Peptides against a protein of PDB entry 7UQJ. Designs and how they scored, part 320

Target 1, 160 residues: chain A of PDB entry 7UQJ
Amino acid sequence: PELYQNFNITPPRGVLFHGPPGTGKTLMARALAASCSSDERKITFFMRKGADILSKWVGEAERQLRLLFEEAKKHQPSIIFFDEIDGLAPVRSSKQEQIHASIVSTLLALMDGMDNRGQVIVIGATNRPDAVDPALRRPGRFDREFYFPLPDVKARFKIL

## One batch from the design tools (peptide; made by RFdiffusion4, then SolubleMPNN)

Design b2_p28_2_s2 (from b2_p28_2, 14 letters changed)
Fold by OpenDDE base, seed 4:
Structure b2_p28_2_s2 (fold): chain B 160 residues (1-160), chain C 160 residues (1-160), chain D 160 residues (1-160), chain A 28 residues (1-28)
Amino acid sequence: as target 1 above (160 residues)
Amino acid sequence: as target 1 above (160 residues)
Amino acid sequence: as target 1 above (160 residues)
Amino acid sequence: DELAEERAENLNKRQEEQAARKEEIFFF
C-alpha cells in the first residue's frame, strides 16, 4: 500500500505472484503486509489457500469468498492473499466447468466490485500462472504479475 | 549447515519445518540448499509435494519414493524436500490406514536405510506437525524440528 | 547448519544477503534462525536494523554493537541479523568518515574477535552490497554472499 | 537485448517445462 502512495502509483487491485514452488511467494506476501503496517497504520492480512476454499461445497466456497472480501473491506487497509490460486480458479476445463465457473465468477465479481479507493489489495500466488483463469489476469483484477525465480544457483556459487 | 558444525551438533537425517502457512518453509529449504552449494560443491535439491506423491497409485507412490531416495543418494550431496509432508504421511487414522500405512512404512524404511555418512538431508515442511505420523518425528528420521513463526507484527514494526 | 557438517564445509562467521528490496532477505534470515533451532537446541535470533543503530549517538552505537555480540555469545547458539547493513557500515566516504569509521571498526573487531568455534553466525542483509564497506566482505567476516533476485517482472509477463 | 530476452524466454520455458514435469530436480 504505502509503496504505491509514496511512489504516486495507482495501486493494483490484484497482484499475481508466480514462480517455481518455494521461491517465497507466500512469504513475500506476508512480508509486504508487515512492511506496509506501521504502529499508526495496521494492515489486516487475510490468507486463504485456493484448494481449501474449493474443498467445501461450491455454494459454501462462494459464501466463504464473499465473507472474506467483506471482512477485508471492514478491516481496511487489508491484504487478501490467495495461496495456490490456481487451485481456486483453474483454467476453465470442459469436464468440471460448472463447479469451477461459479467460484471463478464469484471471485471475478468480488474483484470487480472493489472500489478503487478501497485500501484492499488482493495477492494471488501460484506455481502455474497458465493454470489460472485468464479472466483473473485482466486489468482491474490481477493486472500486475510478479515472477519469483529460483534463486540463481550460479549467482550464489560465484560469491562463495 | 554451518550452525550445526559450529555447534558440534550431529546433523539429523531429517528436519521438520513447521509453522503457519506462508512462513517461508519451502523458501528456506531452497535457500539452505543454495547456501550449502559452492562452485566446488554443488548440492542437488529434490522437491516433492506430499499430496502429489499420494495422488498416484499407492504402489507407484512407494516406487516414486524409492526412486527419489536413489537419485538423491546418486547425486549426493543432496537435499530431499517434502513440501506438505502431512499430506504424504498423515497420522494413522483408522479409515484409510492400509494405503497410508504402506507409504509411511516405505518412507520410514528409506529414512532408516540412509547411511549416517550419506550426504543426504531430508527436509519436511508442514503447517500441521501434529498431522504428521509420529513415527517420522523419531530419532534418525525427522529428529529435528524447526518452528517458523508468523513474523510477529510487533517484531516487524521494530525492524522498520 | 547440517549441510555444512555433512559436507565438511567450514561455516562462515558472516553471511551477506543481498538483492533488491522485498526479495525476502530479512524473512530468510528469520527462517534460517528458526530452521536451526530444535526443542533440544534453541537458537537465539538477534535482529537489528543498521540505520537504527546509527540513529543513536556514535558512542552508544558502538556500545549497542558490543552488547549485541556479548548477548549473542552468552545465548549461543545464536544468529545476529543486521537488516540494512549498508546503513550501519556504508562504504567509507570522505565527508562522514569519522563517525562511520568508528562503528565499522567496532563491527570489524567484534567479527574478528568471534571464535571460529563460537556458535554465533552474523547475517547481514542489504539492497546494495556495493554500499557495504569492503572490509566487512573479507574472509572471516561476511565471507559468503547470497543474491536474492527480484522476481523478474518482465519474464513473468512474457509467459502469459 | 534480444539475445538476453531469448535466453530469458528459453530459461523460463525450460523452467516451466521442468515445473510441468513434476520432477523438479534443481542442481545447485
Scores: peptide ipSAE 0.009, ipTM 0.271, DockQ to the pose 0.117; fails the geometry check
Fold by OpenDDE base, seed 2:
Structure b2_p28_2_s2 (fold): chain B 160 residues (1-160), chain C 160 residues (1-160), chain D 160 residues (1-160), chain A 28 residues (1-28)
Amino acid sequence: as target 1 above (160 residues)
Amino acid sequence: as target 1 above (160 residues)
Amino acid sequence: as target 1 above (160 residues)
Amino acid sequence: DELAEERAENLNKRQEEQAARKEEIFFF
């Protein structure tokens, strides 16, 4: 966070972390949340997995998203991290269209409805940025995209 | 571990993370230890800093290494992470030879003594792979080398 | 960076990353340096390890610190990252007092001498915030402290 | 032994305490 103020960079509302699995997207999101919390100013970090929102909240996913954004707004400054956001907001494909379309539209509306002055940052992480609805990747939403390169394939092997 | 299974990659016993300082070697090691722990299968993560083993355990470093490996074996599945392993096993240079040579030989023996069936993974991190004793970099030891490039300054910033 | 602007947090000159070893402090600092670099605005990332400054620059550590800060100022916007800053600025303990006290005093003066308008951010990483001289942790210096929790084993997993 | 176990247990306990804080990870 602080570096943006020093660098006079306009903070996005929405930030899309993308890159191959295990490139540290969610770690970075957590480390960012950690790195933004001081003793005086705790940042509330909300994490949801896209697939979990769809699978656990069948028919309630929209309401859960609204509640999450309201809770994040209530606990400002806050970060909402969507891990595997491609699971929540897949590119509109024909068969699962209606439910996914509604959830995506709700997320779009929630991101658009954030005031620019709000201290809620939304971070989406995906392995497939191209599998995220392009409407989410537009300015005012996830307008910053963040490639996590594969740590050189070499580096990953060692630990896993 | 889990990513190795997902990638059908044979897990090495010994893995040498190398790359410039702060490329995320230690983070990756911890993240991988983390990333291998399920609710059903907690991975015990042991971390030692090479310089700390030499400086804190003058004369006892070998015993401490043995104890570390026994403890890791006792708490399988486990990861032993040596941060700055170049500090523990420097390339054999003439002046500090005897103490360093003995510690290196002990580490070699401990790595060779791990059964292929053991669920102990050893990760060494270094900023200078060439400063690690080549004997540790041989097959059956740190036989997988992983360059952590400087994440292109650009690529990581996308996220923060 | 961007989170602080959203949170209306005054950017500190100095940020102390603390937390257990390998929680991603150095990774985060590099990621932060990366994250603030655009195609238009490259951030120069300077990294020094506290122990290396003391050990490699015996008697020259103060001059090397001054040169580092001047170079960072010359290459604004810039980040100075001190990895293991507890190695550079340990809590003043009686026995090694003189050399450490002088280096700490130099670092204090360099941090105090930064203009608030400067685009130089100083990030210190430590595993032991309590081992860093409290004078460095005061307002106008490392006045923001960032705990890097052990990313919950689970939490890191979801990411990797 | 005890210090390694206590560090491993403190690591595990911090992991469990953080695991129990599943939904709201307050990064301090």
Scores: peptide ipSAE 0.000, ipTM 0.218, DockQ to the pose 0.066; fails the geometry check
Fold by OpenDDE base, seed 1:
Order: C-alpha cells, then sequence, then structure tokens
Structure b2_p28_2_s2 (fold): chain B 160 residues (1-160), chain C 160 residues (1-160), chain D 160 residues (1-160), chain A 28 residues (1-28)
C-alpha cells in the first residue's frame, strides 16, 4: 500500500503469487504487506488460508470473507493475504461443491467492490494457478501475477 | 528501479532491511532487484556481503566499493545489495579497527554522491540495525528501513 | 517433522538448502520449523550460524555442537538450522585450519548418530554447496538438497 | 545440559517474541 501511496500509484486490487509448493509465496506475501508499513504508517496484514476459510467457518465462509474485507477497509492501508487460494477459489468447471461456488462468487464480488482509491491489496498465493478460477485472474481482481519458479523441480521434492 | 521508473518516482538511495536471521532480507533484496527488471529492461543486481568486502579485499575494500558503485551507475537501472551490512558498517563508537572506519566513510561518501536522478538503489541487509552506523541511516543514505520479523509460527505453516 | 509424521514418512536427517545469497534459505528453514509446529505440537527451532559456531565458541565449538544436538533430541520434535553451513563445514581438501576439520568431524558424527526414529531435522543453508564437505552430503546426513534459485528476474518485477 | 536448555528456551522465547513483533514489517 505505502509503496503505491508514497509514489502516487494506484495499487492493484489483487496480486496472485503462483508457483509450485515451497517457492516462498506465503513468505513473500508476508514480505509484501508490511514493508508498506513504516513507523509512521502501519499496514494491517490480514492472513487467511483458503482451506481454513472452508473448514473453520462451515456455513459462515462468505460472511467471514465479507467481514475480512470490511476490516481491511477499516484498517487501511491493509493487505489481505490468502494462502493456498486454490483451496478457496478452485476452477468453476471442476466438480465443485456448491459451497466452493458461493465462496468464489463472494470473493469475486468483494474484489470487484474494491475502489481504486482504497489502500487494500489482496494477495493470493497458490501452488496451482490453473486451479484458480480464471474469473479471479481478470483485470480489477488478481490482475498482477507472480510466478515463483520452481527452485529446480529436483530441489522442491526434497522439502517434503 | 522499474517500479520507480514506470511511475516516474525517484528511488530512495538506500534501503535497510533489518530483522532476525532467516527473515528473508536477502531474499527480498533479490526479489526487489529482479522485480524491477522486465524482459525489455533488465536491472543489474550487484550483491556483496559486508564481511566479504572486508576479508576478501584487504587494503582494496574502499576501491572495490567505489568500483561497485561506478559499475552500478554504468549498468543503470541497478541494485547494489549489501548482505550483512553490519559487518561492513558497524557503529563508529565501537572499538573499530581503522579499516572499518575508512570503509564506512567511503560508503557514506558513495551514498551521498548518488544523484537523485540515478536509477541505482542500495539495499543493506542486517540482523542488527543498531549495529549499523547511524550516519548510514540518515536521509539520502539508507533512508528507508524495513523490519523483517520472524515469520510468525502461523505464517510458516503455509510455505511448505 | 509434522509433515513427515502426518504422512508416516521418516524425516531426512539433514536437508541442505543451497543457492545464491538471498534466495530465502534461512527464511524457508524458519518457515519449515513452524510449519511443522501446530498449536498442539510445537517444534523447537534451533538456529546457529556456521561462522558464529567457529568465532563465538573458540575451543568449545565441538562441545556446543554436541550440546545443540542433545538439546534438539530433548526437545523433539525439533529442527536444527545451520545458516551459512559452508562456514562450519568447508571442503576438507581446502586449506582448512585443524579447527575446521575437528568441527566438521564432530558434525559428521552427530548426524550419523541421529536415529531414524528421532524427530530432529538438521537444515543446513549455504550459498556454496560445493564449499560444503561432500561427506556431509552423503545418505544419512544432508541427504536432501534444495536448490533455492534466484527467484527468476521476471517473477520479482511484480512484487514491488 | 542446563546451559543448552536455557539457550534452547531463550532461542524459542526470542523466536516467539520476534514472531509477535510481526506487525512492524516494511513492504516495498
Amino acid sequence: as target 1 above (160 residues)
Amino acid sequence: as target 1 above (160 residues)
Amino acid sequence: as target 1 above (160 residues)
Amino acid sequence: DELAEERAENLNKRQEEQAARKEEIFFF
């Protein structure tokens, strides 16, 4: 946020960090939220895991997303980080449960409802960008994408 | 650099990344360097470790610093990253060898000699910001400071 | 630890994180430590820098390594992270002082003395995997290696 | 043994304290 503000730049609404597991997406997202906070200007960092929103808030996931975006708006400048966003927003063409479809629709609406003047950035991290609904990857949503390359494929398989 | 260029912003001369060991300071500095380089516009990333400048270039450390800054100017837009800069520029009030004092003075002069029009950013990473000479932390030098906290236990769950 | 436990997999004794400086090796090691710690199961993270073991514990480095491994065993599940392990365990064929050779030999013996049933993982981070004694890179020691590439220049563009 | 326990506890405590100071992160 402050990068964009100190520089009179309109922040992207959403940034997708994609790349296979163990490439530092979550780490970088936590290293994108708070370098925008100075001692004079704290950035509020909200973190949620895609799977946690589905599992921890059964029947309230959409409400929790709405509350999260409202809290992020109240505490501007802020960053909302969704780790494993593919767990929250898998492709609609997959055999998705209706619950995933409603959560994805809620996230789409929340990202579309962000004004360009808001100092809220949404960062989604995924191991599978192709498993994220392409509707989220459109302009005005996750319109910036960061590929975290494989540390050479042979390197990753050994972190597990 | 390109962030600042694409947005017609004067880059800070110096950025201090500080925080506990293993908080991603060096990773972020590398991530900043290449975040500024497009396919059309490569940013030259110069990396030096503070201790390596002292130990590898005994009697030439000041010359190597000057050469590094000149090479960074020639290869604009560029980033100079000093990892473990507390090893290069410890507080002058400590019982420092004369060699450290001259290197710190050279670094001060080099940072002061950077024009605001230059597309050279200097990033210093330290585990001990309080061990860096406060003269380097003044406006026009390392005038931006970034705290890299320990990733919270809950944050770490999601990098695997 | 918990990654392996949740999957009934025997954890590697040692994991070598290698790659250029500033690729997030230290950060990933810290991220691994706490990704394996749940609220129900805290993982004890032990961190040492290779150079600190040599410089801070002159004449006691071997003892401090042994104590570190015993503490890690007492506090299972645990991770021992050696940052800059090339500073601790440089190649034996190099002009090594006898002090380095004894420390390397101690580390070899400690890693060999770890049972496959122990929930202690040793993570070594190095900028120079070729500067690490190949004896440490054998099965039963650092038998898993992770290359941390430079985050591709292109991937970094969008993080600023 | 005690010195190693105290160091492990102090390291864990410093890691927890530093993990709690997480809100002071500076993003470019």
Scores: peptide ipSAE 0.000, ipTM 0.267, DockQ to the pose 0.057; fails the geometry check

Design b2_p28_2_s2 (from b2_p28_2, 14 letters changed)
Fold by OpenDDE base, seed 3:
Structure b2_p28_2_s2 (fold): chain B 160 residues (1-160), chain C 160 residues (1-160), chain D 160 residues (1-160), chain A 28 residues (1-28)
Amino acid sequence: as target 1 above (160 residues)
Amino acid sequence: as target 1 above (160 residues)
Amino acid sequence: as target 1 above (160 residues)
Amino acid sequence: DELAEERAENLNKRQEEQAARKEEIFFF
């Protein structure tokens, strides 16, 4: 957020961090939140796991998403980080169809409903960008995608 | 890794990375693996998620753990990283008792069975160290615990 | 720290974290410090910015470096993290020659003067490893180098 | 040791309470 403010760049509403597990997606999201928090402007960082929203809130996942976005809006400037967002918003064609479809639709609506002037950034992290519903990857949603490569093997070798 | 050599500390077989989610536990484990791999000594980094071993390998989780440790031993020097190890090895008193108890017992046996001279390090990452079976946190297992704090607000300001 | 003992690898006194800005180098260094601190053995984490040592301590930078290393030695086990170390230790051939040469020479001497048994690790972070004096990248100093790759360039520009 | 455990436990408890509130709100 503040990187964009400092750079006068229009902040993306949604950023997809993708790449192999343990490439630091979540860490980067936190580091970005930290780097976007000044003494004067503290960024509120909300974190959820995609699987937790499904498993812990069967039947309430939609309400929990709404509350999360409302709280993030209340605590602006804020970052909502969805870890393992592929667990929350799988491709609609996957056989666990109905429950996922409603949650995805709610998340889509929440991302679309974010006023362009809102100081809320959504970061989704996934190990499988292709397992994330393509509707989430459209403009106005997770329209920015970040590949977190594994630290290159060569880079690793110079470290020991 | 190397701190302990400088410290003349008996290296743990198992290291528990604990702290809030997205504090970089997994990235740290990878960076440590990377930092433990020289041009001459390639560290093989194995990664598993605790929940994946349970969910993908219902009834085979024990065998998969054994195979993982055997493969890690075959590819020495190696790191086994368990992300979300609280998902694999919850406290035995948790009501989902039986399946978890067997997997925990297998993991305990595998950690105990690691020869002290083995070039295999196990890193467990959790957001809830108290949700990890205390038997895993005993000497000869995850006997070293590393708290990944959120970058303290003061520390964050010094990073910006 | 302990990974290297298990691997029988001579621990680096100095580790260079390099890679483009916002790759999590500083966060990784903090997470390493946290991950090197057990309940029994708290790692003292010292952080300095290279530019801050130059700008805030014009004429005292050498003394401040000595004090930092002495304090780190006093609070062993410890990590000294230099963020933006290229600001402290530019390549000697850069036209801002004299002041930087003395500070670099002091840092070299401090790193060389660390007894191999000292429980002090130095981590330098830079966005430009080639801007770091090659003398710092030699054995016994920052002899281990970690490339923090960008999440793919297209990715980062959409976060920044 | 106990005070470090208690601080880690209190931080864990606060984080568990924050995680139990499902909302890891980190003020950066």
Scores: peptide ipSAE 0.000, ipTM 0.358, DockQ to the pose 0.063; fails the geometry check

Design b2_p28_2_s3 (from b2_p28_2, 13 letters changed)
Fold by OpenDDE base, seed 5:
Structure b2_p28_2_s3 (fold): chain B 160 residues (1-160), chain C 160 residues (1-160), chain D 160 residues (1-160), chain A 28 residues (1-28)
Amino acid sequence: as target 1 above (160 residues)
Amino acid sequence: as target 1 above (160 residues)
Amino acid sequence: as target 1 above (160 residues)
Amino acid sequence: DELSEERAEKLNERLEEQQREKVEIEFF
């Protein structure tokens, strides 16, 4: 959060963690949430899976996203972590493309509506950054991307 | 870094990652560095091994530490990661104890000299937190500690 | 691997990594694969997601599991890592329960058939160990479990 | 998945080569 304030850098509304599965994206998001909270200032960590947004929230996904962002704003400072955010891209069906377009449009609007300097950070994690809607990767959304390489198998060879 | 500035929280001058080998301390440090770096704000990550500070820098270790901290300050925001920081603690020899005392004294002074609001974070990693000089673990130094548990040690003993 | 040979310990046919999402289960499995492989002895690491076994292999899941185990045996020493192994448990539908029962039965048979001294280790990762079929958690299958606690969220609070 | 692993290995090899030549400063 504050790394962005001191440099007059508009805090990225969102950060995209991408890289092969098991590179620790979720662990890192939790780590960041953890490391950003202190005993005095707990960061509230909200976690959602992209696939759950589609499957569990069928017909209410947009509402649940709005509620999530409202709750995150209410409990600021907060992190919203979308694990498997590429899972918002449905399995190839025309009906699912429409649902995806609606959900993504809602997420875009919610991220764009974060222009109010609220202490809410959005982290998206994906194994397939190219499957993430390019509109989400634009400035003012997931405008920062972090590649999680496979832990250099050789480098980890040196730790164990 | 800046999460500490807005709260008047003295940023920990250092963080100690401790836990058994292969618990991902180094990976976490790298991943934190990566996750703190953006395209707009690259965090410069400096990595040193404690054993290398003793072995490669014999006679210049104090100077190399000073240069490292100067370079880290020059390239701020930065992370200095000392892997195997307990490797600054020599094998039990009187000569090595003197070398250790000098190096640790230098590191203490460098960490104490970071009072200037520089965006330099120091991370130490060790498998032996009790082998880390207690002076390094005091407030304003490695005043924050993170235990990296073995994923259930009993069962790791059963995989390796 | 060799730790098991020297102690006449029957290598666990399977190990269950469990704990909250983002605790580094996948990261640890990769790390273990890494640390068990040397320049002389590369361990072949096979990764599959439980949900992918159901969704991508619909109608061929059993065959693909067999092929995976055959390939792992062919490329031994090897690790088969099932990420989200609880994802083999379908969403509550009678048809999905039958598919699950068949896939789990196949996995059980494959794990039971590993009695031949092959250097194949199976690692399952789940956020919901109680959602893993109890039959998979019996001796000779996933008979070893590792809890991945959340890295002390409080401790991580202090890094960033 | 295999193609992503081969690409990851090649990327790791390139990262290792780049790490060998340039100073102990890993810019991530």
Scores: peptide ipSAE 0.000, ipTM 0.202, DockQ to the pose 0.075
Fold by OpenDDE base, seed 2:
Structure b2_p28_2_s3 (fold): chain B 160 residues (1-160), chain C 160 residues (1-160), chain D 160 residues (1-160), chain A 28 residues (1-28)
Amino acid sequence: as target 1 above (160 residues)
Amino acid sequence: as target 1 above (160 residues)
Amino acid sequence: as target 1 above (160 residues)
Amino acid sequence: DELSEERAEKLNERLEEQQREKVEIEFF
């Protein structure tokens, strides 16, 4: 709320940053968090990689997500940034369906369970917005999407 | 050196960030500084505005530039970021030639006097690369130029 | 309005982003504009530098401000971002008073003339909020201020 | 090209990771 009260932005439950690698998605999320923190009001910034949640916490990923959201709620105002969220919530593809489906379902439930009054913002970053489960991109979840264009290839080859 | 060793870029003595206003030049310079500093190796980031050096330090601008470069050398590895460098070193236009020419000459000498072995990187940001004195854009000075495109008009209509 | 209607915040006519140079004010304003744009509802983002309006448009600055606000009104919902707004509306200091006072007065009138129903948000960015004319910082103008901290001195020592 | 992309990805990952630590230290 207040992060958005300050920014005059409807607290989306979630914001999806999408665009090619190196377009500054992670940096923007950080800059947002930094910019929204005053000396009086620190915003707690939680960062997780989607792939890391899957790979490090096989079988515990749901619990880790719940803990993350609980901790973010305790430390309001807060931002949860999921980098590479397509690694956490890929479009339901058949071969790893059950584990991914459960993690996605847990994330959906956590996003839905956030009171619009909660000062917790979720930012997801992806290089492949179309690889993110469409259920996450619905209203009340990651309902706002930000395209981070490539800096022109010339600038990318120079920056990247 | 190491900042660019991490980037696999031969350290330019100077990098010119150019592109339309708000393309993230200043942020990228900060992000670069941030990204290149480890807990073991802090990079000192010096920021100055070109226009501020001219306006605040009339008659002392050369001294302030020397002090800035000396301080950057003392605090290696370091980044000197000149925001709006076109304000400091405009293309030599006749009406304020002498003061501007002296400041430009001092900056040129300071850039040339940086050993390639020095861990001092100079970043200049401008909205008008063509308004920067061509002498600064020569090899061994701001020899690498990064175009910060407008986020594409589509992304710009989404961002802008 | 709607940007803020979604936020349950009475739309400030203006938001002042303040903080040290390169704290991401310009980028945040762009990110905000991006954030608030949906595929259904593009927000038009107008950017101007305060110093550029003064320097390029000596004697026409008032007209350019009026045109900017008219164009922003035509392209609602819109954001007008004044980078370095302290360059446009410095605290009235005696020596250049008349031109600055007229530009400030025009900006004040334009801010006051914005219907709270207008989908035009004005963002001013400054490194020196105290260098901005206090008349602009009053309720109904730049009534909300965002401190963009330096990344804390610790993080600044890590970034800087 | 692939090596440049992989280097760009690794650089972005490192930049993101180093920025992670820094922003974590800025925010925490």
Scores: peptide ipSAE 0.000, ipTM 0.197, DockQ to the pose 0.090; fails the geometry check
Fold by OpenDDE base, seed 1:
Structure b2_p28_2_s3 (fold): chain B 160 residues (1-160), chain C 160 residues (1-160), chain D 160 residues (1-160), chain A 28 residues (1-28)
Amino acid sequence: as target 1 above (160 residues)
Amino acid sequence: as target 1 above (160 residues)
Amino acid sequence: as target 1 above (160 residues)
Amino acid sequence: DELSEERAEKLNERLEEQQREKVEIEFF
């Protein structure tokens, strides 16, 4: 969230946390939410898991995304955290799922429709950044990407 | 892992990491594996997700757990990390799943069958410790539990 | 790093990540570094371990710190991450180590000498914030402190 | 310590309730 304000760069609407599983992406998002909230400035943190939006809301996923963004706007300053965003927004090149195409299209429209003056930050977390629709990774959407390395390469080769 | 050797305490056979989703349980397990592994002492890290053991290995989940523990013993010192262990070992009181009862029974037997002299540490992570079979939380199994708080309000005042 | 920009507060020169071992401090620092770097804006991440600066550079540790800060300034925007900063900056009250006093004094001078307009962020990580020289925790130095909770106190007693 | 657990459990319960309700994680 905040790294963008010092540089007088328009705070990115969306931040993509990517890295191997268990690299603390969700922890970082929570830590950022907790960190950005003070007693004088509460940040509202919304968490959704990509697969849950698809599975719980078959046919209503678009409406649930719209409601989420409206609620985040109502309770600003806010963070919307999408865990496993690759599960929500798989690369459109798979022929089979018109359902994913509509949800991705809705998420794109919601991210594009965020007023740049809004205090709503979207954080997407994924283990597979290359599985996220490239349209989400464009400027004005998830235009900033955060790599979460495994604990040091020496640790990585010992863990992996 | 290393912390137990310094204290000449018998390393717990099992450690339950519990706390809200995205509190860094998986990260901690990886960080522990990384920290316990030196250039002179490689720790092998095995990661399994509870739901994956059930879904990928319908009818073979017991065998897969046995193989996992044998492989961990063969590659000691090792850490077995079960992410979402509540998905593997739901509380036995739910009438419907004889399948879960057998897998839980196998996991119990594997944890009980670990010789205390083995350099195999089992870490279970869950968002719902109360959804984990109480039999897993007994001495000689997951006898050590790690809460993972959300980043405390104290982290908030210090980050701001 | 980021958390300071939203409030038009002078970005702290230093952030102290503190919390028990394995709480993801080092991971968070790396994640922050990776997070702050985009394809358009590379952040240079410098990692040093406190004990390594003392042990590898006996008699040259001050020079190595100066070189590190100069290199970070040259490659700005940059993050300097000190892991185990308590190993570098023990509380001055211990009679025996004139060597630590000089290194701490050098680190203090380097943090004080950072122009507030420089895009160099210093992150110190420690398991023992009370073992860090209080002079480092003053405004304009590590003036912001991040508590990395253990996985809750239940976690602490069960890791130990 | 217990107060941090109780706060964290209350935060978890609120998180679970809020996840169930699909609403806010209030970081107090």
Scores: peptide ipSAE 0.000, ipTM 0.304, DockQ to the pose 0.078; fails the geometry check

